Peptides against a protein of PDB entry 3NZW. Designs and how they scored, part 126

Target 1, 212 residues: chain A of PDB entry 3NZW
Amino acid sequence: TTTLAFRFQGGIIVAVDSRATAGNWVASQTVKKVIEINPFLLGTMAGGAADCQFWETWLGSQCRLHELREKERISVAAASKILSNLVYQYKGAGLSMGTMICGYTRKEGPTIYYVDSDGTRLKGDIFCVGSGQTFAYGVLDSNYKWDLSVEDALYLGKRSILAAAHRDAYSGGSVNLYHVTEDGWIYHGNHDVGELFWKVKEEEGSFNNVIG
Target 2, 222 residues: chain B of PDB entry 3NZW
Amino acid sequence: QFNPYGDNGGTILGIAGEDFAVLAGDTRNITDYSINSRYEPKVFDCGDNIVMSANGFAADGDALVKRFKNSVKWYHFDHNDKKLSINSAARNIQHLLYGKRFFPYYVHTIIAGLDEDGKGAVYSFDPVGSYEREQCRAGGAAASLIMPFLDNQVNFKNQYEPGTNGKVKKPLKYLSVEEVIKLVRDSFTSATERHIQVGDGLEILIVTKDGVRKEFYELKRD

## One batch from the design tools (peptide; made by RFdiffusion4, then SolubleMPNN)

Design b2_p19_3_s4 (from b2_p19_3, 12 letters changed)
Fold by OpenDDE base, seed 3:
Structure b2_p19_3_s4 (fold): chain B 212 residues (1-212), chain C 222 residues (1-222), chain A 19 residues (1-19)
Amino acid sequence: as target 1 above (212 residues)
Amino acid sequence: as target 2 above (222 residues)
Amino acid sequence: SALEAESAQAMGPWWFGRP
């Protein structure tokens, strides 16, 4: 798995692969590793599929309850804290989660929190999470600028996941791409790695380690 | 070392069509190398046009199916006989599985039915409750033999239009019920040839807007 | 057998791999 999120002048880019594995078995190439909690809030998934899917869905319910009770959308800080508190209660029980809570509120603006099952909760501008995270960072860190255009930022997110899919055996399938703004998240499609790789190779003249 | 789990073998297969879905399973039940039964159905009509199978450790599978059937019953009691949708059923099954997160049901679960738009739907689950809607899924002993075949024949993976030098993928299309049944039968006959835990009989449940139909075919008994 | 072991893995819990 490779997930990433980063802030830039145009909001937040979120990009994830779509491979699930069970040991050496590719369980799926089409799994959704982003949960759409509400129109302004996303969660990403790495680690145990069931742990992430179950608890981030639960988080969505808690966020909705907050909105109903407080008549205001939950903050990204509060949403991430709810999840962090939950996984902390299960610390040592064997949960495996590496998540990013990404969203926009009027109070916070575009915001990213990293939350994992070790109890870590971090606010930041750039995170890559998963077995392919180091490969994604290699591309992302080399090309990241705050002043990226939306188009360039979307491409950078997609390209970083592609790099990870190429090198990490546990990443692949496709790239799911999101752009988060003050108006909410926008889904920017599913990009099959098999097609995307050759397209990028041709257009960039990259991936010269592969002959084809 | 104490092992609370068994493995009763068998294989299951789900395929979604345009306006139907199929869930099939062999009827062999085995422990180690001993056949316990040549006809032990493992695919069930659970009501509300939902069919379910939980393949692996049969005791866990049966328990899970019974719990789900009971859940359907209580859903009707609590919601004025409202039909349980396939997506809600999937969510419910997730909770049943994840409720035993630290002592899981040792099963691969597949359900099939129609979504709220009348389209065929197949959902697959891991032992602890992660789930995905897919066009097809094989589970159980011969899943590794069948799933690649389904990728090729249902999802047309690695198929290209002739004369395009591999540049144009074969377009996706829905399969007819007859085509799906043929694929299911071919899958299980092939699996039976290569896996000792698969055989004896094949039971296929077909879900349409008109309800659940069952078909049975003999498999090799070796 | 190698086949049985592979099949057993296919029935294991799904992972979104992480280090």
Scores: peptide ipSAE 0.409, ipTM 0.811, DockQ to the pose 0.810
Fold by OpenDDE base, seed 4:
Structure b2_p19_3_s4 (fold): chain B 212 residues (1-212), chain C 222 residues (1-222), chain A 19 residues (1-19)
Amino acid sequence: as target 1 above (212 residues)
Amino acid sequence: as target 2 above (222 residues)
Amino acid sequence: SALEAESAQAMGPWWFGRP
């Protein structure tokens, strides 16, 4: 798995692969590793599929309850704190989760929190999470700028996941791409890695280690 | 060292069509190299036009299916006989599975039915409750033999339009019930040839708007 | 057997790659 999120002048880019594995078996190439908690809040999934899917769905319910009780959308800080508090209660039980809670509120602006099953909760501008994270960071860090255009930022997110999919056997399938703004998240499609690879190779002249 | 899990073998397969879905399973039940039964159905009509199979350790599978059937019953009691939708069923099954997160049901679960739009739906679950809606899924002993075949024949993976130099993929289309049944039969006959835990009989449950029908075919009894 | 190993893997929980 490779997931990433980064803040830039235009909001937040979230990009994830779609491969699930069971050892050497590719269980699925089409898994959704982003949960749409509400129109302004996303969660990403890395680690145990069931752990992430179950608890992030639960988180969605908690966020909705907050809205009903408080008559206001939950903050990204509070949403991430709910999840972090939950997983911390299970510390040592064997949960495996590496998550990013990404969203926009009027109070916070565009915000990213990293939350994992070890109890770590971090606010930051750039995170890559998963077995392919180092490959993604290699591309992302080398090209990241705060002043990226939305188009360039979307491409960078997609391209970083592609790099990880190329090198990490546990990443692949497709890239699911999101742009989060003050108006909410926008889904920017599912990009099959097979097709995307050849397109990028041709357009960039990259991936020269592969002969077409 | 005590192992609480057994493995009863078998294979299951779900395929969603446009307005139908199928869930099929062989009827062999085995422990190690000993055939316990040549006819032990493992695909069940659970009501509300939902078909379910939990393949792997049969004791766990039976327990899970019974719990789900009970869940359907209580859903009717609590919600004025409202039909349980396939997506809600999937969520419920996730909770059943994840409720035993630290001592999981040792099963691969597949359900089939129609979604709220009347489209065929197949959901597959891992032992701890992650799930995904898919057009097709194989589970159990011969899943690794069948799933790549389904990728090719249902999802048309690695198929291209002739004369396009591999640039144009074969378009996705729904398969007819007859085509799906052919694929299911070919899958199981092939699996039976190469896997000792698959054989004896094939039971196919077909879900349509008109309900669930069953078909049975003989497999090799080797 | 290779088949058993493969089947056992298929029966394992799904992972979204451990970080």
Scores: peptide ipSAE 0.409, ipTM 0.807, DockQ to the pose 0.806
Fold by OpenDDE base, seed 5:
Structure b2_p19_3_s4 (fold): chain B 212 residues (1-212), chain C 222 residues (1-222), chain A 19 residues (1-19)
Amino acid sequence: as target 1 above (212 residues)
Amino acid sequence: as target 2 above (222 residues)
Amino acid sequence: SALEAESAQAMGPWWFGRP
C-alpha cells in the first residue's frame, strides 16, 4: 500500500493505490483506500484492511453524531483525535492502522493529521503512509512546492503513487486521486497503473529501467 | 501452540450479472486427506434474496451463517419486516466478523444478491471483516486456481481488441446467466482436477428479482 | 497468529501494506 496527502496553496492532494494483499497473494486490485467521511473530510487506509475499514467507518459515525449534536461539522483535529483516542485504547491488542485524516473546516482551513495504531498523532503538510511510502516520498519530496498549481499538484500526487506502485510489490492496481478545497473534496478519478505507467513513461521519458 | 482452527477445504465462487447474481460452492467437506462428506452444502439462502457462504473452517462458517440468519430475523422484527438490502447485509456481516477480531472466524465469506437498483451484487470478506463489492470472487482452497481465470473471463483482464496492437482493451460487459453458469461449471471442474479438497458436487444459487434458484451438478468423486 | 501463518496465507486477513 501507498497513500499520500500533502497541503499546498490550492488545498490538499490525496492519492492512494488500490492493491490489497494476503502474503504473496494479490487479494484485490480495486480496493478503495479512501473513505469519504463527509463532503469536507477524508480518511486514508494503510495496514490491516479490516482495522482501517471498520474504525474509519466508525469514525464517520462519530463525526456525524458530532454534527448532529453540535450543529456544526467536526474539526479535522477533533476527528483525528477521536480516532487516535480509540486506537490508543487498543494499544497492544494488535491493531494495524496507518491513516491520514484530511479535511477542511473554516476554523482550521485545509488540514492533515497522521494517526497510527501505535498512538502517534501528527499534524503536518506532507505524509506518505504504507509499505511504499519511501518510494512515494522520493518523488514527492523532490518535486513538492507550496506554490504548485492544482494541475501540477494532482499530477505530482498521482506520479508519486505510480513510483511506489512500480517499486513496491504490495502497491499497485490503480491510483485514486482527490483534491480537497474549501468547498470540499473533489474526486479526480481512478487511474489504472498499467495504463498510467506507459503514459507517464512516454510523456516523461522516465522509467527507463523498463524496456518498452 | 494450540491451533483451534480446522480446515474443511472446499471452494466457493460468486459472480454478479446485470440483473442477477450467482454464488456457487462445492459440496465436499474434508479434513486433511479424509473426505468427511460428499454432500455438505455450504451456500445458503438467508432470506431477503441474500445468499451467503463462509468457506474455510466449517464450524466457524456455520456459526457465522447462523448468526447472520438470526440478524435478518431480528432486522425484520425491529423494522416492520423491511427487506434487508445487500449493502446493509454486508455491513452487518462486517460487524459479525470484526466482533471476533481477536479470535476470528477462520473463513472467507461471500454474499450475493441484488442491490437497491436491481443490479447483481457480490460482496467478499476477509476473516476479520474487511469487505469489498466486486464483480466476481473465488474463495477457499482452490481460489488461487480460479480467481485468475475469473479475472480473465469476467473482467476481461489482459484481453485486447484484435487489430489494435494491444492499445484498446476488451470492453467490459455483463455476462448472461447462461454464460456465468458455464464459467462456474468450468471453474469447478478445473479446480476439482487440480485440488484434492474440491469435488463431489457443485451447488449453484442464482439470485434474481424472482427469488433464489438452485442448481446442482455432479463433480468428480475421486 | 494462525491466520498469518505461511500455510494459511490464502485464508489470511487482507492487508493494505504495513505502515
Scores: peptide ipSAE 0.410, ipTM 0.805, DockQ to the pose 0.439
Fold by OpenDDE base, seed 1:
Order: C-alpha cells, then sequence, then structure tokens
Structure b2_p19_3_s4 (fold): chain B 212 residues (1-212), chain C 222 residues (1-222), chain A 19 residues (1-19)
C-alpha cells in the first residue's frame, strides 16, 4: 500500500494505490483505499482493509451524528480524535490501521491528521503511509512546495504514488486521486498504473531504469 | 494446541454480467485428503434475488449464511417487506463478519445479485468483513488457479487488439449468460484437474430480474 | 490470537491489506 496526503495553497491532495495483497498473492487491484467518510472528509486505508473500512465507515456515522446534534460540520481535529480514541480503546487487540483523515473546514483550513492503531495521532502538512511510503516521499518531498497549482499538486500526488507502485511490490493497480477543498472533496479519477507509467515515462523522460 | 477451525475445501466463483450475475460452487466437501461428501451444496438462494456462498470452514460458512438469511427475514419484518438491495446486503454481511473480528469466520464470502439499476453485481468479503464490488471473483481452495483466468477472460487483462503492437487494449464488454456459464464450467473443470479439494459437482446459480435459476454439472470424481 | 491471525491469512487471498 501507498497512500499520501499533503496540504498546499489549493487545499489537500490525497492519492492512493489500489492493490491489496495477502502475502505474495495479489488479492485485488481495485481496492478503494480512500474511504469517503462524508462529502467533506476523506479517510485513507493502510494496514487491515476490514479494520480501516469498518471503522472509517463507523467514523462517518459519528460525524453525521455530530452534525445532527451540533448543527454544524465536525472539525477534522474532532473527527480524527474520535477515530484515535476508538482505536486506542482497542490497543493491543490487533487492529491494523494506518490512516489519514483529511478535510477542509473554515475554522481549521485544509487539515490532515495521521491516525494509526498504535494510538498515534499527528497533525501535519505531508504524510505518506504504507509499505511504499518511502518511495512516495522521495518524489513528493523533492517537488513539494506550498504554492503548487492545483494541477501541479494533483500531478505530484499521482506521480508520487506511481513511483511507489513502481518500486513497492505491495503497491500498484491504479492511482485514485482526490482534491479536498472547502466545498468538499473532488474525485480526480482512477489512473491505471500500467497506462500511466508509460505515459509519464514518455512525457517526462523518467523511469530510465526501464527499457521500452 | 486445539485448532477451532477446519478447512472443508471447495471453490466458489462469481461473475457479474450486464443484467445478470452468477455464483457457482463445487459440491465437494473435504477434510484434508478425505472426501466427506460429493454433493454438499454451498451456494444458496437467500431471497430478494441474492445468492450467497461462504467458502472455507463449512461450519462457519453455514452459520454465516443462516445468520444472513435471518437478517433478510428481519429486514422484511422491520421494513414492510422491502426488498433488500444487494449493496445493503453487503453492508449487513460486513457487520456479521466484523462482529467476529477477534474470532473470525474462516470463510471467503461472495454474494451475487442485481444492483438497484438492474445491473449484475458481485461482492466479495474477506473473513473479517472488508468487501468490494467486482465483476468477478474466485474464492476458496482453487481461487489462485481461477482468478488469473478470470482476469484474462472476464476483464480481458493483458489482451490487446491484433495489429496494434500492444497499444490498444481489448475493449471491455459484458459477457452473455452462455459465455459466463462456459467460463465457469471451464474454470471448475480446470481447477478440478489441479486441485484435490475441488470436484464432484458444480452448482451454478444465475440471478436475473426474473429470479434465480439453478444449473448443475458433473465434475471429475477422483 | 495467533490462530485467528493465521486463519485470517490462511483464508487468503483476501484484503488484509497488510502493507
Amino acid sequence: as target 1 above (212 residues)
Amino acid sequence: as target 2 above (222 residues)
Amino acid sequence: SALEAESAQAMGPWWFGRP
């Protein structure tokens, strides 16, 4: 798995691969590793698929309850804290979760929290999570700046996942790409790695380690 | 140390068509190398045009299917006989599975039916309730033998138009019922030849807007 | 616990997205 999220002047980019594995077996190439918690919040999936899918869906319900009770959208801080508190209650029980909760509120602006099943909760500008995270960081860190255009930011997210998909055997399939703004998230498509790789290689003159 | 789980082998396969879906399973039930039964159906009509199979440890599979069938009944009672949609069924099954997150059902679950638009739908589940809608999925003992075949024959993976130098992918298209049944039969026939836990009989449930149809085919009995 | 974890793996190939 490779997931990433980063803040920039235009909001948040979220990009993830779609491969699921069980050991050396590729279980799926089409897993939805971004969980649409609600129209304004995204969760990412790394670790146990069921744990992430179940609890982030549950989180959506909690966020909806907050909205109903408080008559306002939940903050990203509060949403991530709910999840963090939940997984902390299960600490030691064997949950496997590496998640990013991403959203944009007027109060907070673009906000990303990392939450994992060890009880860690971190706010930050840039996170890559999964077995391919170091590969993604290599591309992301070298090209990141706050003043990226939306187009450039989207490409950078996509390109970083592509790099990870190339080097990490546990990552691949496709890139799912999201842009999070004050108005909510926008899905920017599913990009098959097989097609994307050759396109990027040709256009950039990159991936010269591959002949073709 | 006591192992609470058994493995009864078998294989299941779901394929979604345009306006239909199929869920197939062999009828062999085995423990290790001993055939317990040559005809033990593992694909079930659960009502509301939903077919289900939970393959792996048969005791867990049977328990899960029974729980789901009961869930369907209660859904009707609580919601004025409203038809349970396939997506809602999938969510319900997730909760059934995840409810035993720390002592999982030792099963690979697949359901098939029609979505609310009348399109074929196949949902597959891991033992603890992660699920995905897919065009096809193999589960059970011979899943590793069949799934790559389905990738190639249902989703046309690694197929290109002739004369395009590999630049044009074979276009995706829905398969007919007849084509799907042929693929299912070929899949199970092939799996039976190469896996001892698959064989004896093949039961195919076909879901259309008109209901569930059942077909049976003999498999190798060795 | 070990058996449950092993069982989950054994039932493969599914989605235990272990990175």
Scores: peptide ipSAE 0.144, ipTM 0.793, DockQ to the pose 0.280; fails the geometry check

Design b2_p19_4_s1 (from b2_p19_4, 7 letters changed)
Fold by OpenDDE base, seed 4:
Structure b2_p19_4_s1 (fold): chain B 212 residues (1-212), chain C 222 residues (1-222), chain A 19 residues (1-19)
Amino acid sequence: as target 1 above (212 residues)
Amino acid sequence: as target 2 above (222 residues)
Amino acid sequence: MEENLEENEIIERLEERLE
């Protein structure tokens, strides 16, 4: 798995691969590793698929309850804290979660929290999470700028996942790409890694280690 | 050491068409190398045009299916006999599975039906309740043998437009009911030849807007 | 499941009140 999220002048880019593995077996190439918590919040999934899917969906319900009771959209900080508190209650029970909660509120602006099953909760500008995270960081960090255009930021997210998919056997399938703005998240499509690889190789002249 | 889990073998297969879905399973029930039954259906009509199978440990599968059927009944009771949608069914099954997160049902669960738009739908679950809507999924003993074939025939994986040097994929299209049935039969026939835990009979449940139809075919009995 | 069911019921009730 490789998931990433980063803040920039245009909001947040979220990009994830879609490969699921069971040992050395590719179980699926089409897993949705982004949970649309609500129109304004995204959660990413790394680790145990069931743990992430179940609890982030549960988080959606909690966020909705908050909005109904308080008549105000929940903050990214509060949403991530709810999840963090939950996983803390299960500390040591064997949950496996590495998640990013991403959203954009007027009060907070574009906001990313990393939450994992070890009880870690971190606010930050750039996160890559999963077995391919180091490969993604290699591309992302080297090209990241706050003042990226939306187009360039989307490409950078996609390109970073591609790098991870190329080197990490546990990552691949396709890239699901999101742009988070104050008005909510926008889905920017599913990009097959195979097709994307050849396109990028041709256009950039990259991936010269592959001949054919 | 006490092992609460068994393995009763078998294989199940779900395929979603444009306006239909199929869920198929062999009827062999086995323990180790001993055939317990040559006709033990494992694909069930659960009502509301939803078919379900939970393949692996049969006792767990039966328990899960029973719980889901009960859930359907309660849903009708609470919602004035409203039809349970396939997506809601999937969510319900997730909760059933994840409720036993630390003592899981030892099963691979697949459901099939029609979505709210009348399109074929197949959902696949891991033992602890993660699920995905897919065009096709095989589960059970021969899943590893069948899935590559399904990927090729249903999802057209590794099929490319001629003359593009493998750069342009073949466009996806839905298969007809007849084509899907043939594909299922061929898959199980092949699986029976290669895997001892698959055989005896094949039951196929076909879901359309008109309801659930059942078909039965003989498989090899060795 | 019971907890989630309860939460969903609460959400539905709250939504009905807002309508």
Scores: peptide ipSAE 0.026, ipTM 0.793, DockQ to the pose 0.073
Fold by OpenDDE base, seed 5:
Structure b2_p19_4_s1 (fold): chain B 212 residues (1-212), chain C 222 residues (1-222), chain A 19 residues (1-19)
Amino acid sequence: as target 1 above (212 residues)
Amino acid sequence: as target 2 above (222 residues)
Amino acid sequence: MEENLEENEIIERLEERLE
């Protein structure tokens, strides 16, 4: 798995791969590793698929309850804290989760929190999470600027996941791409890694280790 | 060492069509190398046009299916006999599975039906409740033998348009009911030839807007 | 599981009241 999120002048980019593995087998190439919690809030999934899917969906319910009771959208800080508190209660039980809670509120602006099953909760501008995270960081960190255009930022997110998919056997399938703005998240499609690879290779002249 | 789980073998297969879905399973029940039964159905009509199978440890599978059937009944009671949607069913099954997260049901679960738009739907679950909607999924003993074939025949994986140097994928199209049934039969026939835990009989449940239809075919008994 | 189901029911009821 490779997931990433980063803040820039235009909001937040979220990009994830779609491969699931069982040992040496590819279980699926079409896993959805982003949960759309609400129109302004996204959760990413790395680690145990069931743990992430179950508890992030649960988180969605908690966020909805908050909105209904308080008649206001839950903050990204509060949403991430709910999840963090939950995993803390299960500390030592064997949950496996690495998640990013990404969203926009009027009070906070565009915000990213990292939450994992070890009890870590971090606010930050850039996170890559998963077995391919180091490969993604290699591309992302080298090209990241706050002043990226939306187009360049989307490409950078996509390109970083592609790099991870190329080198990490546990990552691949496709890239799901999101842009989070003050008006909510926008889905920017599913990009097959194979097709994307050849396109990028041709356009950039990169991946010269592979002969087309 | 104590092992609370058994493995009763078998294989299940789900395929979603345009306006139908199919869930199939062999009828062999086995422990190690001993055949317990040559006809033990493992695909069930659960009502509301939802079919379900939980393949692996049969005791766990049966328990899970029973719990889900009860859930359907309670849903009707609480919601004035409202039909349970396939997506809601999937969520319910997730809760049933994850409720035993630390002592899981040792099964691969597949359900099939129609979504709210009348389109074929197949959902696959791991033992602890992660699930995905897919066009096709094989589970059980011969899943590793069948899935590559399904990828090729249903999803047209590794099929490319001629003259594109392998860069353009073959466009996807839906299969007819007859084509899917043929594909299922061929898959299980092939699996039976190569895997001792698959055989005896094949039961296919077909879900359409008109309800659930069952078909049975003989497999090798050796 | 039971708690989650209860929460969903609460959500549904609250949503119905808002309609």
Scores: peptide ipSAE 0.025, ipTM 0.781, DockQ to the pose 0.075
Fold by OpenDDE base, seed 1:
Structure b2_p19_4_s1 (fold): chain B 212 residues (1-212), chain C 222 residues (1-222), chain A 19 residues (1-19)
Amino acid sequence: as target 1 above (212 residues)
Amino acid sequence: as target 2 above (222 residues)
Amino acid sequence: MEENLEENEIIERLEERLE
């Protein structure tokens, strides 16, 4: 798995691969590793699929309850804290979760929290999470700047996942791409890694270690 | 060493069509190398045009299916006989599975039906309740043999338009009921030849807007 | 798990009231 999220002048980019593995077996190439918690909040999934899917969906319910009770959208900080508190209650029980909670509120602006099953909760600007995270960081860190255009930022997210998919056997399938703005998240499609690879190779002249 | 789980073998297969869905399973039940039964159905009509199979440890599978059927009953009771949607069923099953997160049902669960738009739907679950809607999924003993075949025949992976030097993929299209049934039969026939835990009979449940239809086919018995 | 079910019921009830 490779998931990433980063803040920039235009909001947040979220990009994830779609491969699931069971040992050496590719269980699926089409796993959805982004949970759309609400129109303004995304959660990413790394680790145990069931743990992430179940509890992040649960988180959605908690966020909805907040909205109904308080008549306002929940903050990203509060949403991430709810999840963090939940996983903390199960600490040592064997949950496996590495998640990023990404959203945009007027009060907070674009916000990313990393939450994992070890009890870690971190606010930050850039996170890559999963077995391919180091490969993603390699591309992302080298090209990241706050002033990226939306187009460039989207590409960078996609390109970073592609790099991970190329080198990490546990990552692949496709890239699911999101842009989070103050008006909510926007889905920017599913990009097959195979097709994307050849396109990028041709356009950038990259991946010269692979002969076409 | 205590092992709370058994393995009764078998294979299940779900395929979603445009306006139908199919869930199929062999009828062999086995322990180790001994055939317990040559006809033990593992695909069930659960009502509301939802078919379900939980393949793996049969005791767990049976328990899960019973719990789901009971859930359907209670849903009707609580909601004035409202039809349970396939997506709601999937969510319900997730809760059933994840409720035993630390002592899971040792099963691969697949359900099939029609979504709210009348389109074929297949949902697949891992033992602890993660699920995805998919076009096709095989589960059980011969899943590793069948899935690559399905990828090729249903999703047309690694198929290209002639004359394009592999640059243009074959376009996706829906298969007819007849085509899907043939595909299922071929899949299980092939699986039976290569896997000892698959055989005897094939039961196919076809879900359409008109309800659930069952078909049965003989498989190799050795 | 029971809490989750209860919460969903609460959400449904609250949403119905808003409609």
Scores: peptide ipSAE 0.025, ipTM 0.779, DockQ to the pose 0.075
Fold by OpenDDE base, seed 3:
Structure b2_p19_4_s1 (fold): chain B 212 residues (1-212), chain C 222 residues (1-222), chain A 19 residues (1-19)
Amino acid sequence: as target 1 above (212 residues)
Amino acid sequence: as target 2 above (222 residues)
Amino acid sequence: MEENLEENEIIERLEERLE
């Protein structure tokens, strides 16, 4: 898995691959590793598929309950804290989760929290999570600027996942791309890694390690 | 040493069409090299136009299916006989599976039906409840043999338009019920030839707007 | 214990991972 999220002048970019594995077996190439919690809040999934899917869905329910009780949308900080507290209760039980909670509230603005099953909760501007995270960081860190245009930021997110998919055997399938703004998240499509690779190679003249 | 899990073999296969879905399974039940039964159905009509199979350890599979059927009944009681949607069924099954997260059901679960728009739907579950809606999925002993075939024949993977030098992929299209049934039969026939845990009979449940239809075909009994 | 470990390993192999 490779997931990433970063803040920039235009909001938040979230990009993830779609491969699931069971050992050496590719179980699926079409897994949705982003959960749409609400129109303004996203969660990413890495680690155990069931753990992430179950608890992030549960988180969605908690967020909705908050909205109903408090008559306002839950903050990104509070949502991430709920998940963090839950994970902490299961510490030592064997949960495997590496998640990013990304969203927008009027109070916080665009916000990203990293939450994992070890009990870590971090607020930050840039995170890559998964077995391919180091490959993604290599591309992302080298090209990241706060002042990126929306177009450039979207491309950078997509390109970083592609790099990871190329090098990490546990990442692949397709890139799902999101842009989070003050008006909520926008889905920017599913991009097949195979097709994307050749397109990028041709346009950039990159991936010269592949003779094709 | 006590092993709480067994493996009863078998294979299941789900394929979603445009306005139908199929869930198929062989009827062989085996332990090690001994055939326990040549006709033990493992695909079930659970009501509300939902068919279900949980393949692997048969005892766990049966338990899970029974629990789900009970869940359907309770849903009707609590919601004034409202039909359970396939997506809600998937969520319910996730809870059943994940409820045993630390002592899982040793099964690969597939359900099939129609979504709220009347389109064919197949959901596949891992033993602890992760699930995905897919166009097709094989589970069980011969899944590794069948899935690549399904990728090629349902999703048209590695198929290209003639005369394009491999540059244009074959466009995706829905298969007819007849095409799907043929594909299922071919899949199981091939699997039976290569895997000892698959054989004897093939039961196919077809879900349409008109309900659930069952078809049965003989497989090799070797 | 060892057989239970083997079973757990088999189960883990069957579980989908988003690694």
Scores: peptide ipSAE 0.139, ipTM 0.808, DockQ to the pose 0.023; fails the geometry check

